Peptides against a protein of PDB entry 6J54. Designs and how they scored, part 117

Target 1, 223 residues: chain A of PDB entry 6J54
Amino acid sequence: NENLFASFIAPTMMGLPIVTLIIMFPSLLFPTPKRLINNRTISIQQWLIQLTSKQMMAIHNQKGQTWSLMLMSLIMFIGSTNILGLLPHSFTPTTQLSMNLGMAIPLWSATVFTGFRYKTKTSLAHFLPQGTPALLIPMLVIIETISLFIQPVALAVRLTANITAGHLLIHLIGGATLALLNINTMTAFITFTILILLTILEFAVALIQAYVFTLLVSLYLHD
Target 2, 42 residues: chain B of PDB entry 6J54
Amino acid sequence: QFQFTGIKKYFNSYTLTGRMNCVLATYGGIALLVLYFKLRSK

## One batch from the design tools (peptide; made by RFdiffusion4, then SolubleMPNN)

Design b2_p13_4_s3 (from b2_p13_4, 10 letters changed)
Fold by OpenDDE base, seed 5:
Structure b2_p13_4_s3 (fold): chain B 223 residues (1-223), chain C 42 residues (1-42), chain A 13 residues (1-13)
Amino acid sequence: as target 1 above (223 residues)
Amino acid sequence: as target 2 above (42 residues)
Amino acid sequence: LLDLLLLLTIALA
């Protein structure tokens, strides 16, 4: 069990935290275009960013569209880090709850405070759903207030749990495959096939979690 | 269009202003309860 | 939407 969780230990070199370099590395994979007609890879990247931007910002007003750059950078960061984390012997920063809380809490706070600043009446009214019976109003307001404070926790834990669980499953199935190589070759082949299918699933999960994380932040902004 | 009279004009779950006032009243009530128990313990 | 996304993420986890 210690070897399984060793993959989640932050790597250091000569006492210096190289985690910062790992976090910054995905940024090198997305260069900024300098020409009107760019290379195929850059054009595809920009096209994907534009499509995702249109999809996510469709629910926002003109003032909310100012957050488009931040939200797109967030999804690109989380998505790229999650995908790179599936490489063999790689460290995924998003498996650390502290990292996800460090992103979730400030973004959530910014969206909540922005809502209270520009749409105070609507934001306060959000604590009480429309058409609520009079006797349930005090209890429902309390529950909705608690729900608001659970949002950043759920945002961080969801991302951390999904990525961490995927990594653990890959390690467990991989270890089982290696253990069965000399015991039963046919069973080892089956487990190896499951491992491949699981890795493909984790690639999808990595992208979905990045999208969900960013989408929820945008929904909190929309309010 | 919603037509409310009396207390329901300011405290209702259908209008935006009514919902806001209900939320503020709830928070105010909780704050008063906390203050009451805090002063009572002295 | 939030509940549906939550259920989807739990199912995929």
Scores: peptide ipSAE 0.210, ipTM 0.796, DockQ to the pose 0.030
Fold by OpenDDE base, seed 2:
Structure b2_p13_4_s3 (fold): chain B 223 residues (1-223), chain C 42 residues (1-42), chain A 13 residues (1-13)
Amino acid sequence: as target 1 above (223 residues)
Amino acid sequence: as target 2 above (42 residues)
Amino acid sequence: LLDLLLLLTIALA
């Protein structure tokens, strides 16, 4: 079991945490545009950011669009870290629940607080869906309150679990493939094919989880 | 639009104000219950 | 939408 989770241990070098460098590394992959027409790579990146920004901010008013920078930075960070985590022998910081909680809790609290501050009536009314029978109002309010507090936990756990599970599967199938190379070449080839397909899937999962995480934060802001 | 009269005007699950008041009433009731049990145990 | 996204994330996990 220790070997299975060895890849999830925070790496250190000479007693210094390399995690800091790993977290900061994705920032180097997204340089700031300096020209009106940049390189093709940068242009594609900006185009993607613009598309995602338009999609995510479509549900928000002008006041909600003030969060666009934060949300876009969040999705870029999580997405980039998740993709980089799929590299061989790489460490993904987003596999750490502590990190995801560290992101989820403040963002969630900020959205909830912002909602209560600027949309007090709507936020309070959100605890009670429309058309609820009078007899179910107290219980439903309690349930909705509990649901609210579960949101940051679910947000963090969802991201952590999905990324961690994917990495674990890749390592397991990869290890199985290596073990089967000298035992049965045919089965090793099959497992290797599965590994390739799984890796492709994990790339998609990495992006989807980043998007979902950011979208949910945005949705909570919209209330 | 729904027309409510009396107490239903302020406590309903259809209007925004009504929903808000219901939520506040629920929280207030829970708080009072907790307070009651806390004071009773002393 | 939330439920759908939740199901999607679970399905992809």
Scores: peptide ipSAE 0.193, ipTM 0.803, DockQ to the pose 0.030
Fold by OpenDDE base, seed 3:
Structure b2_p13_4_s3 (fold): chain B 223 residues (1-223), chain C 42 residues (1-42), chain A 13 residues (1-13)
Amino acid sequence: as target 1 above (223 residues)
Amino acid sequence: as target 2 above (42 residues)
Amino acid sequence: LLDLLLLLTIALA
């Protein structure tokens, strides 16, 4: 039914797209600090960013640590958009595969090209695992090459599928709950309980998917 | 650790250089095959 | 590692 996908349509007002405003809105939630000791909210944000940055960049050298700002901005953007998307009647830009591909492909390409530029030998050797029997070398090289090209697609689809599926489930269970209110109140209550639990799970999924997306980009950079 | 001689020195699945050469050889072979079929159809 | 992360994300989807 078309009504199921209505929440995923790009919102417009008077024929003008407001998607740009929606994408820019999360940036307002993270103001730049101006003091040594900032507000509690800003301090918590900085603390979280520092923790995540230390964790993600621990596997990188100094050259790789230059990507810290980009990766942290990426996780903040995806995380914030995903969380805001869980609000009632909200539009989540990350549910659009085009957007996620637009992020995944350039980042993946950058990591791959960076690897080939600075670690050419290691990057080329990555297509062949150690200890491979001689007869399986050509086939395995082909498989690893295909695996490399699937990475950006998997990265985008993973994020899109997880967020979209979560939203669909919330809408479906919510709709079922409303429909069952006039049929069986007891069953409606059970369905409503499931909806609440699912919503809590989706909050976690929203953050996890943001983290996984950024982490995978970081891992590709590490090669 | 690994001591290879002859052709195995350059084409092996254990050393970094060996793996790199194997990958390049594989790509080269595929490229030649594609080129062969392309020229054959003409 | 990547495969494990993929499985984890699928499980949470």
Scores: peptide ipSAE 0.168, ipTM 0.803, DockQ to the pose 0.031
Fold by OpenDDE base, seed 4:
Structure b2_p13_4_s3 (fold): chain B 223 residues (1-223), chain C 42 residues (1-42), chain A 13 residues (1-13)
Amino acid sequence: as target 1 above (223 residues)
Amino acid sequence: as target 2 above (42 residues)
Amino acid sequence: LLDLLLLLTIALA
């Protein structure tokens, strides 16, 4: 069973971590536009960014829209890393909980502190849902406070778990397919078909998790 | 539309100010309880 | 909405 997690080991070359290079690699896939009318690839990228930006930042005021660049870069980074992670024999940095926590905690803290700074009354009011019975107020405030601190953890774990689980399933089904090739070819064909369908699903999951991660950060900012 | 009088004006779960005051009161109460137990142990 | 997103992410996991 050690082989199951072998693909999640951080790659190193001569004892030097190459994870930094792997993390930086997706940035090369999104070159900066130099022309008013760029090539089709860059135009599609800009179009997607524009659409997601309008959709995600529509709920924010002008101060919140200042975060548009950061949020768009975040979704592009997570999305690209997740998609690249689906390549055969690739290492997905977002499968590492440490990385996702490293992104989630500062972003969450920034959103929370920003909320308390500019919307103090509203932020404090969020600890008590509207319409709560008077007797349940102390308990619910405590629960909401705990819920607030769980947000960065949930944000990181959700991304990590979804991507990691997908990779594990691909490895398991792939391994089963290879094992069944010499046992039952018909069953192996079925498992291979499932593997293909699962891979397609993982592409969708990769994008959805990137979007959800960014969206939740945005929602925490909006409060 | 909600109209509150008396203590409910300042402590309610419907108005923004009321909710804020309830949260602050809860935190204050917890802080006082912690302080009480801390002083009691000494 | 947040609960729905949470459930969706769990369902896709």
Scores: peptide ipSAE 0.195, ipTM 0.805, DockQ to the pose 0.031

Design b2_p13_4_s4 (from b2_p13_4, 10 letters changed)
Fold by OpenDDE base, seed 5:
Structure b2_p13_4_s4 (fold): chain B 223 residues (1-223), chain C 42 residues (1-42), chain A 13 residues (1-13)
Amino acid sequence: as target 1 above (223 residues)
Amino acid sequence: as target 2 above (42 residues)
Amino acid sequence: LLDLLLTLTIALA
C-alpha cells in the first residue's frame, strides 16, 4: 500500500521542493501569440480558449465577464496539470487536497464576497428559494447556509478524489498486468486492454474535472 | 405582481425584499438564541 | 445542473 501512495509524495531535490517547477511547467505549453496570423498550434489553442470562454461566460453580465481571464486560466491550468499527471511516474499536484483547497477557498470566498458587495439583496435572498412554505423558512435558510459552506469543500474533494482514484486504478491494474505476465498471458492481455481503456477514460475525467471546477466557480459568481 | 399586506409585506417568500428579510430574521433569531444560552449559563 | 454534474463526476470516479 505504501508503494501505491508513494507516487503521491511531493518530489524534492537536494532538500528543495521541485513541486513549484512542476506546477509552472504547464504554462510553457501555452505561449502567447505575437502575430496577427499565428501558427496552426497556437491558432487552435486560441480558438479553443475562445470557444470555452464564450460558453462559460454566456451566463454572466458585463460585470461578470471581467472574470473571464481568470476562469480561462484556471481551466487551462487544471486541465493541463491533470493531463500531464497521467504520464508515467509523474506527480500530479491536483491530487493534493491542500492545493485544491488553496484554489477553491479563495475563489469561493471571492465569488461570495463580490456577490454580497454588488448584489447584496439578491445574495441574501439566495438563502431562501421562492415559494417556500412559511413553516419551512427557518430550517431551509439554515440548510442553505450550510450548503454554502460545503461548496469549497465539495470543489476541492471532487477534484482530488476523481484524479486520485483514477491514478490508483491505473496503478492497481498496471501492477496486476505485470504480475500476470508470467502466470497467464491471455489474462494479462485482457487486463492490459482494460488498463488502456481506463487511461483513456482518465484523460476524459481529467478534462471534465477541470471544466466542472471552473464552471462551478463561475456559477457561484453568477449566483 | 404580488400584493402583500401587513407582516407578509415585509416577510414573504415570493418577493426579493421579503426573502431577504426572512433570511435576516432567521439569522437574528439564531443569534438571539445563542446569546440567550450564553447568558443563561452564567 | 450542479446535481447532474455531481452525479456524473461520481459515476466517472
Scores: peptide ipSAE 0.216, ipTM 0.796, DockQ to the pose 0.030
Fold by OpenDDE base, seed 4:
Structure b2_p13_4_s4 (fold): chain B 223 residues (1-223), chain C 42 residues (1-42), chain A 13 residues (1-13)
Amino acid sequence: as target 1 above (223 residues)
Amino acid sequence: as target 2 above (42 residues)
Amino acid sequence: LLDLLLTLTIALA
C-alpha cells in the first residue's frame, strides 16, 4: 500500500520542495499574446478562454464581470494542472487537499463577503428559500447556514477526491495489467484496454472538475 | 402577486424583505438562547 | 438546492 500512495507524496529535491516549481510550470504553457494574429496554439487558447468567459460571466452583472480574469485564470490553472497530472509519473498538485483548500477558502470567502457587501438583502434572504412553511423557517435557516460553510470544503474535497481517485484507478489498473502480463496475456490485454478507456475518461474528468470548480465559485459570487 | 398584511408583511418566506427578516429573527433567537444559557450557567 | 444538485451530478461524474 505504500507503493500505492507513493505517487502522491510531494516531490522534494535535497529536502527542498520542488512542488512550487511544479505548480508554476503550467504558467509557461500559456504565454501572453504579442500579435494581433497569433499562432494556432495561442489562438485556440484565446478562443477557449473567450468561450468559457462568455458562458460563465453571462449570469453576472458588470460588477461580477470584474471577476472574469480571476475565474478564467483559475480554470486555466486547475485544468492545466489536472491535464499535466495525467502524464506518466507526474505529480498533480491538485491531488493535495491543502492545495485545493488554499484555493477554495479564499475564493469562497471573497465571494461571500462580496455578496454581503453589495447585495446584503439578497444574501441574507438566500438563507431562506422561497415558499418555506413558517414552522420550518428556523431549522431551514440553520441548515442553510451550515450549508454555506460546507461550500468551501465541498469545493476543495470534490476536486481533490475526483483527481485522486482517477490517479488511484490508473495505478491500480496499471499494476494489475503488469501483474497479468505473465499470468494471462489475454486478460492483461483486456485490462490494458480498460486502462486506456479510463485514461480517456480521466482527461474529461480533469477538465470537468476544473470547470465545475470555477463555475461554483462563480455561482457563489452571483448568489 | 403576494399581498401580506400585519405580521406577515414583515415575516414571510416569499418577499425578499420578509425572508431577510426571518433570517435575522432566527439568528436573533439563537443569540438570545445562547445568551440565556450562558447567563443561566453563571 | 441547485448547488447541491450540481455538486451531486458532478460528484457522480
Scores: peptide ipSAE 0.213, ipTM 0.810, DockQ to the pose 0.032
Fold by OpenDDE base, seed 2:
Structure b2_p13_4_s4 (fold): chain B 223 residues (1-223), chain C 42 residues (1-42), chain A 13 residues (1-13)
Amino acid sequence: as target 1 above (223 residues)
Amino acid sequence: as target 2 above (42 residues)
Amino acid sequence: LLDLLLTLTIALA
């Protein structure tokens, strides 16, 4: 059990937390553009950022467009950290629930607060769906309020659970393949194939979770 | 288009203002209940 | 959409 979760322990070197360096490392992979026509890699990155930005901000009005920078930075950060976490013997900070809560709670609170500030009537009305029977109004309002407070928790747990589960599966199957190499080579080959397929899936999951996390924050902003 | 008269004009689940008022009324009611039980225990 | 995303995330987990 201890060996199973050893990969999720925050790494330290000489008593200093390496986590800070790991968190800051993805920023080096996205350099700022210096030319109108940059290198192919940078151009692709910018194109992807613009594409995702247009997709996410399509729901929002001009006032909501002010959050585009924040949301894009968020998705780039989470996405990059999740992808880097799939590297062998790498540590993903997003596997830590504390980090995800640290991101989810402020962003969620900000979206809710901005909603109440600028769209007070619509935000309050959101607690009661349209067309609800009069007798169910009090109970439904209570349920919606509870649902609201569950949102940041669900947001953080969803990201953490998905990334953590993926890492666990990779480690487990990887360990199983190594153990089966000397026992049954055929079974080891099958498990290895599954590992490869799983790793590909986890790359997709890493991006999807980053997208979902950012999208949900955006949706909460839209109310 | 909904036509509401009387108290239904202000408290309905169809209009924006009506929904808002219903939410506020529910919160107010809960707050009053909590206050009542708090004062009753003392 | 929210429910769909939730189910999708659960399915991919």
Scores: peptide ipSAE 0.196, ipTM 0.803, DockQ to the pose 0.030
Fold by OpenDDE base, seed 3:
Structure b2_p13_4_s4 (fold): chain B 223 residues (1-223), chain C 42 residues (1-42), chain A 13 residues (1-13)
Amino acid sequence: as target 1 above (223 residues)
Amino acid sequence: as target 2 above (42 residues)
Amino acid sequence: LLDLLLTLTIALA
């Protein structure tokens, strides 16, 4: 049904796309600090960013820590967009596979190329696990190569599927709740309760998916 | 720790260099096979 | 590790 996917259509006003404004809106929620002791909200944001940054960059060398700014910006962007997308009648850009692929492929390529550039021997050796029997070497190398190329696809699809599925579930259960209001009020109450619980879960999923996406990019960089 | 001699020194699944060489050899073999089939079709 | 993360994300979906 077309109504199921209506929320995923790119919004336009008078023929002009407003998707650009929607994508840029989360940037306004994270202002730059101006004081040593900022507002409580800004302080919490900085604290969270510092904690996540320390956690993600702990596995990286000094050269790898150069990616800290980009990775933190990535998690903030994806996280904020996912959370804002849970608002009623909101459009979530991360539900679009094209957008996620647009982020995943360049980042993945950058990490892979960086690995081959600075850690050529280790990167090439990664295609063959240690201790592999001699007879299985060619087959395993092929499998590992295929696995490498699936990484960007998996990265994009994972994010898209999780966010999209959540939105669909909220929409379907919400619609079912409204439909059942005139049929069986008791059942409608049950479905409404499920909707609330699901919404809470989706908030968590939104943040987790942002974290996982960024973490995997970081792990690919670590090699 | 691992002491290999002969061909095993360069092609093994335990040492870093050996693993790298095995990967390169595999890619080279595949490339040659593809080239062979391509030239055969022509 | 990657497979574990994938499994976790799917489980939460």
Scores: peptide ipSAE 0.172, ipTM 0.803, DockQ to the pose 0.031

Design b2_p13_5_s1 (from b2_p13_5, 6 letters changed)
Fold by OpenDDE base, seed 5:
Structure b2_p13_5_s1 (fold): chain B 223 residues (1-223), chain C 42 residues (1-42), chain A 13 residues (1-13)
Amino acid sequence: as target 1 above (223 residues)
Amino acid sequence: as target 2 above (42 residues)
Amino acid sequence: SLIEEANLLLSLI
């Protein structure tokens, strides 16, 4: 139904795009610390960022650790936007494929180009796995080159599909609960319980997808 | 240690240099094929 | 790398 997909339309006020404000809003939730001893909320945020940073950058060498700030900002941005978009009738910018491609393609290209510049031999050798039979080398190199170009598309589509599917399910079950309130209260209560469980699941999915997105970007730097 | 002699020294799937040369050779071969078909069409 | 990517995707699903 058109009403179901209306939540994915970019909101505008008097021809001005409100989407820019929605994208910038999560940045206000993470203030920069000014004191040595911060408030509890800021301290928890910094602690979480440090833990995730240690996990993400454990794979990288000293040269790769320069990307830590960018990767942490990316996971915080995607994670916060995904969580804020879980409410019904709310617009999530990460459901837009154009936005995800706009993030995936430049980051992917940067990782590929940096790999070719600093580790040219290793990057070129990555197109051919070790121990491949000699007869399969040309075909495997072609497949691996195609695989490289699919990476940014898969990165964008995975994030978009998971967030969009979750959003649609919340809308459908939410609409069903409202419709059943006047028909059968007991069934409406059951569907509402399912809705709550689904929202908790989508909260987890939102964080996981943000982590996976940044992890894959980080992995493309190393490989 | 992998001891390769002759052409296998430069084109090997086990060594880093050999893998790189194989990739470059495949790209070069594809480029030559594309060039051949483009020149043949005229 | 493609096989590793496929295994990674399967582990994430």
Scores: peptide ipSAE 0.361, ipTM 0.852, DockQ to the pose 0.027
Fold by OpenDDE base, seed 4:
Structure b2_p13_5_s1 (fold): chain B 223 residues (1-223), chain C 42 residues (1-42), chain A 13 residues (1-13)
Amino acid sequence: as target 1 above (223 residues)
Amino acid sequence: as target 2 above (42 residues)
Amino acid sequence: SLIEEANLLLSLI
């Protein structure tokens, strides 16, 4: 059923990819403050950024604090794109695995290489959990090495799968509601109620997935 | 605090240095095994 | 580590 995946096709106009504009659009929602005391909307945004920044960067040293701008921009980008994707007939770039891999792989690589550069002993030690029995050391080191390389894939797939699954559910329940309107109005009302509850849940999922993605990147930086 | 003597001082899963050495030893062992099989094939 | 990441994910999702 191609109708299920029609909303996930990258939109183009006259053969030109407009997805670039869609990706850039969330940037317009976060204008640069120009005053000491800004508008309520900007003040709320700054407050949220400060709260999340303090929470996420508390585990990092001074060198890690330099990543604050990158991580905050990342969470704002993913969060905004995910929320905007819940608008009717909107395209969500984060439903594309290529997009998420494009973010995950470089960020993961940067964190891993930074860790090996500045915390070589600790980074190497992370391949062996503390307290491992001696006989299991070689096997566990191999597993942890494999786990390391799965991290960027896990970041991308987790974000993609969660957002995509939510959109599919909204589409399916919405379609079912429309189909039941002329069959059983009472059942259609129930499915519509479920759709509303599901959309509320997807708003939460959208923000949580953005936070988890950014948090894990931050965690990999700290090791 | 953990007190280790002998070889366990350098290769243990509790101290940072010990864990690092175990990881390096594991990679070294794997590299030697791969090298052995490559040389054996020829 | 994998265990730490699993615990974190379990607490969040």
Scores: peptide ipSAE 0.352, ipTM 0.866, DockQ to the pose 0.028
Fold by OpenDDE base, seed 2:
Structure b2_p13_5_s1 (fold): chain B 223 residues (1-223), chain C 42 residues (1-42), chain A 13 residues (1-13)
Amino acid sequence: as target 1 above (223 residues)
Amino acid sequence: as target 2 above (42 residues)
Amino acid sequence: SLIEEANLLLSLI
């Protein structure tokens, strides 16, 4: 079991945590534009950022648009770290629940607090769905309150679980493929094919989870 | 458009204000209950 | 609402 989870241990070198460098590394992949017309790579990148920003912020009013920078930075960070984590023998910081909680809790708290501050009536009313029978109001309010506090946990766990599970599957199937190379080459080929397909899927999952994480934060802000 | 009269005007599950008041009333009631049991246990 | 959130989550997964 130690071999299975060894990839999720925070890497250190000479007792110094290199996790900090790993977390900061994605920032180097997104240089700031310096020209009106940049190279093709940066232009495509900016185009993608613009598209995602428009999609995510479409549900927000002008006040909500102030969160655009933070939300876009968040999705870029999570997305980039997740994708980089799929590199062979790479460490993905987002597999650490502590990191995801560290992101989820403050962001969630900020959205909830902002909601209560600027949309007090709507935020309070959100604890009671419309059309609720009068007799169920107290219990439903309690349940909705509990649900609210579960949101940051669910947010962090979802991201952690999805990324971790994907990494684990890649590791397991990869290990199985290597083990089968000397046993049955045909089955090894099949498992290798599955590994490739899974890896492609995990690239999609990595981006989707980044999007979902950011989207949910955005939705909590909207509510 | 729902027309509410009396107490239902302030405590309903349809209007925004009504929902807010219901939530506040619920929290207030829970707080009072907790306070009651806390004081009773002493 | 919880139901809406659940449906949203289900649609996203």
Scores: peptide ipSAE 0.339, ipTM 0.863, DockQ to the pose 0.027
Fold by OpenDDE base, seed 3:
Structure b2_p13_5_s1 (fold): chain B 223 residues (1-223), chain C 42 residues (1-42), chain A 13 residues (1-13)
Amino acid sequence: as target 1 above (223 residues)
Amino acid sequence: as target 2 above (42 residues)
Amino acid sequence: SLIEEANLLLSLI
């Protein structure tokens, strides 16, 4: 049982935590452009960032677009960490709920506070859906208030659960494949095929979860 | 556009101002209830 | 509203 969760333990070397280095590593994969026409890798990265930026900022006005840098950095960070986490024997910080809460709570709080600061009437009105019958107003306001406070938790748990579940499933299917190699090669081949398909799916999930996390933060900002 | 008169002008679920006032009234009511129970225990 | 945002989220997932 401990072997299943061994990949989720925060790595240390000589008693010193190396988690900080792991978190900083994705930054090295995105170098700053130095030329007007960069190499193919940097050009593709910039193109992807521009596309995602245009899609995410399309719902925001000029004031909301000031968050573009932070949101783009967030999606790049989460996306890169999730993809790197699919490497063998790698540690993914996004599997740690503490880290995801550490990202979700401040960002959520910032979006909520900015909403109340600049759009007080609209923000307060969001606690009551339009057209609600008068008798249901108090209860619905309470429910919407509770729903608001659950948002950062749901945001963090969603990311953590999706990434963690994927890693566990890859580990289990991989372990089963290795165990079946000497028992039944045909069955082992089938499980290996499933493992490959699952790995491809997890690559997609890694990017989707990064996008969803960032998108939801953006939507909370827009209200 | 909605036209409301009387108390419905300030407390309605259709207009932005009306919705805001309903929310504030709800929070105010809850705060008063909490205050009542807090003072009752003393 | 939060309900509307929730519906958007469900449509995305």
Scores: peptide ipSAE 0.330, ipTM 0.864, DockQ to the pose 0.027

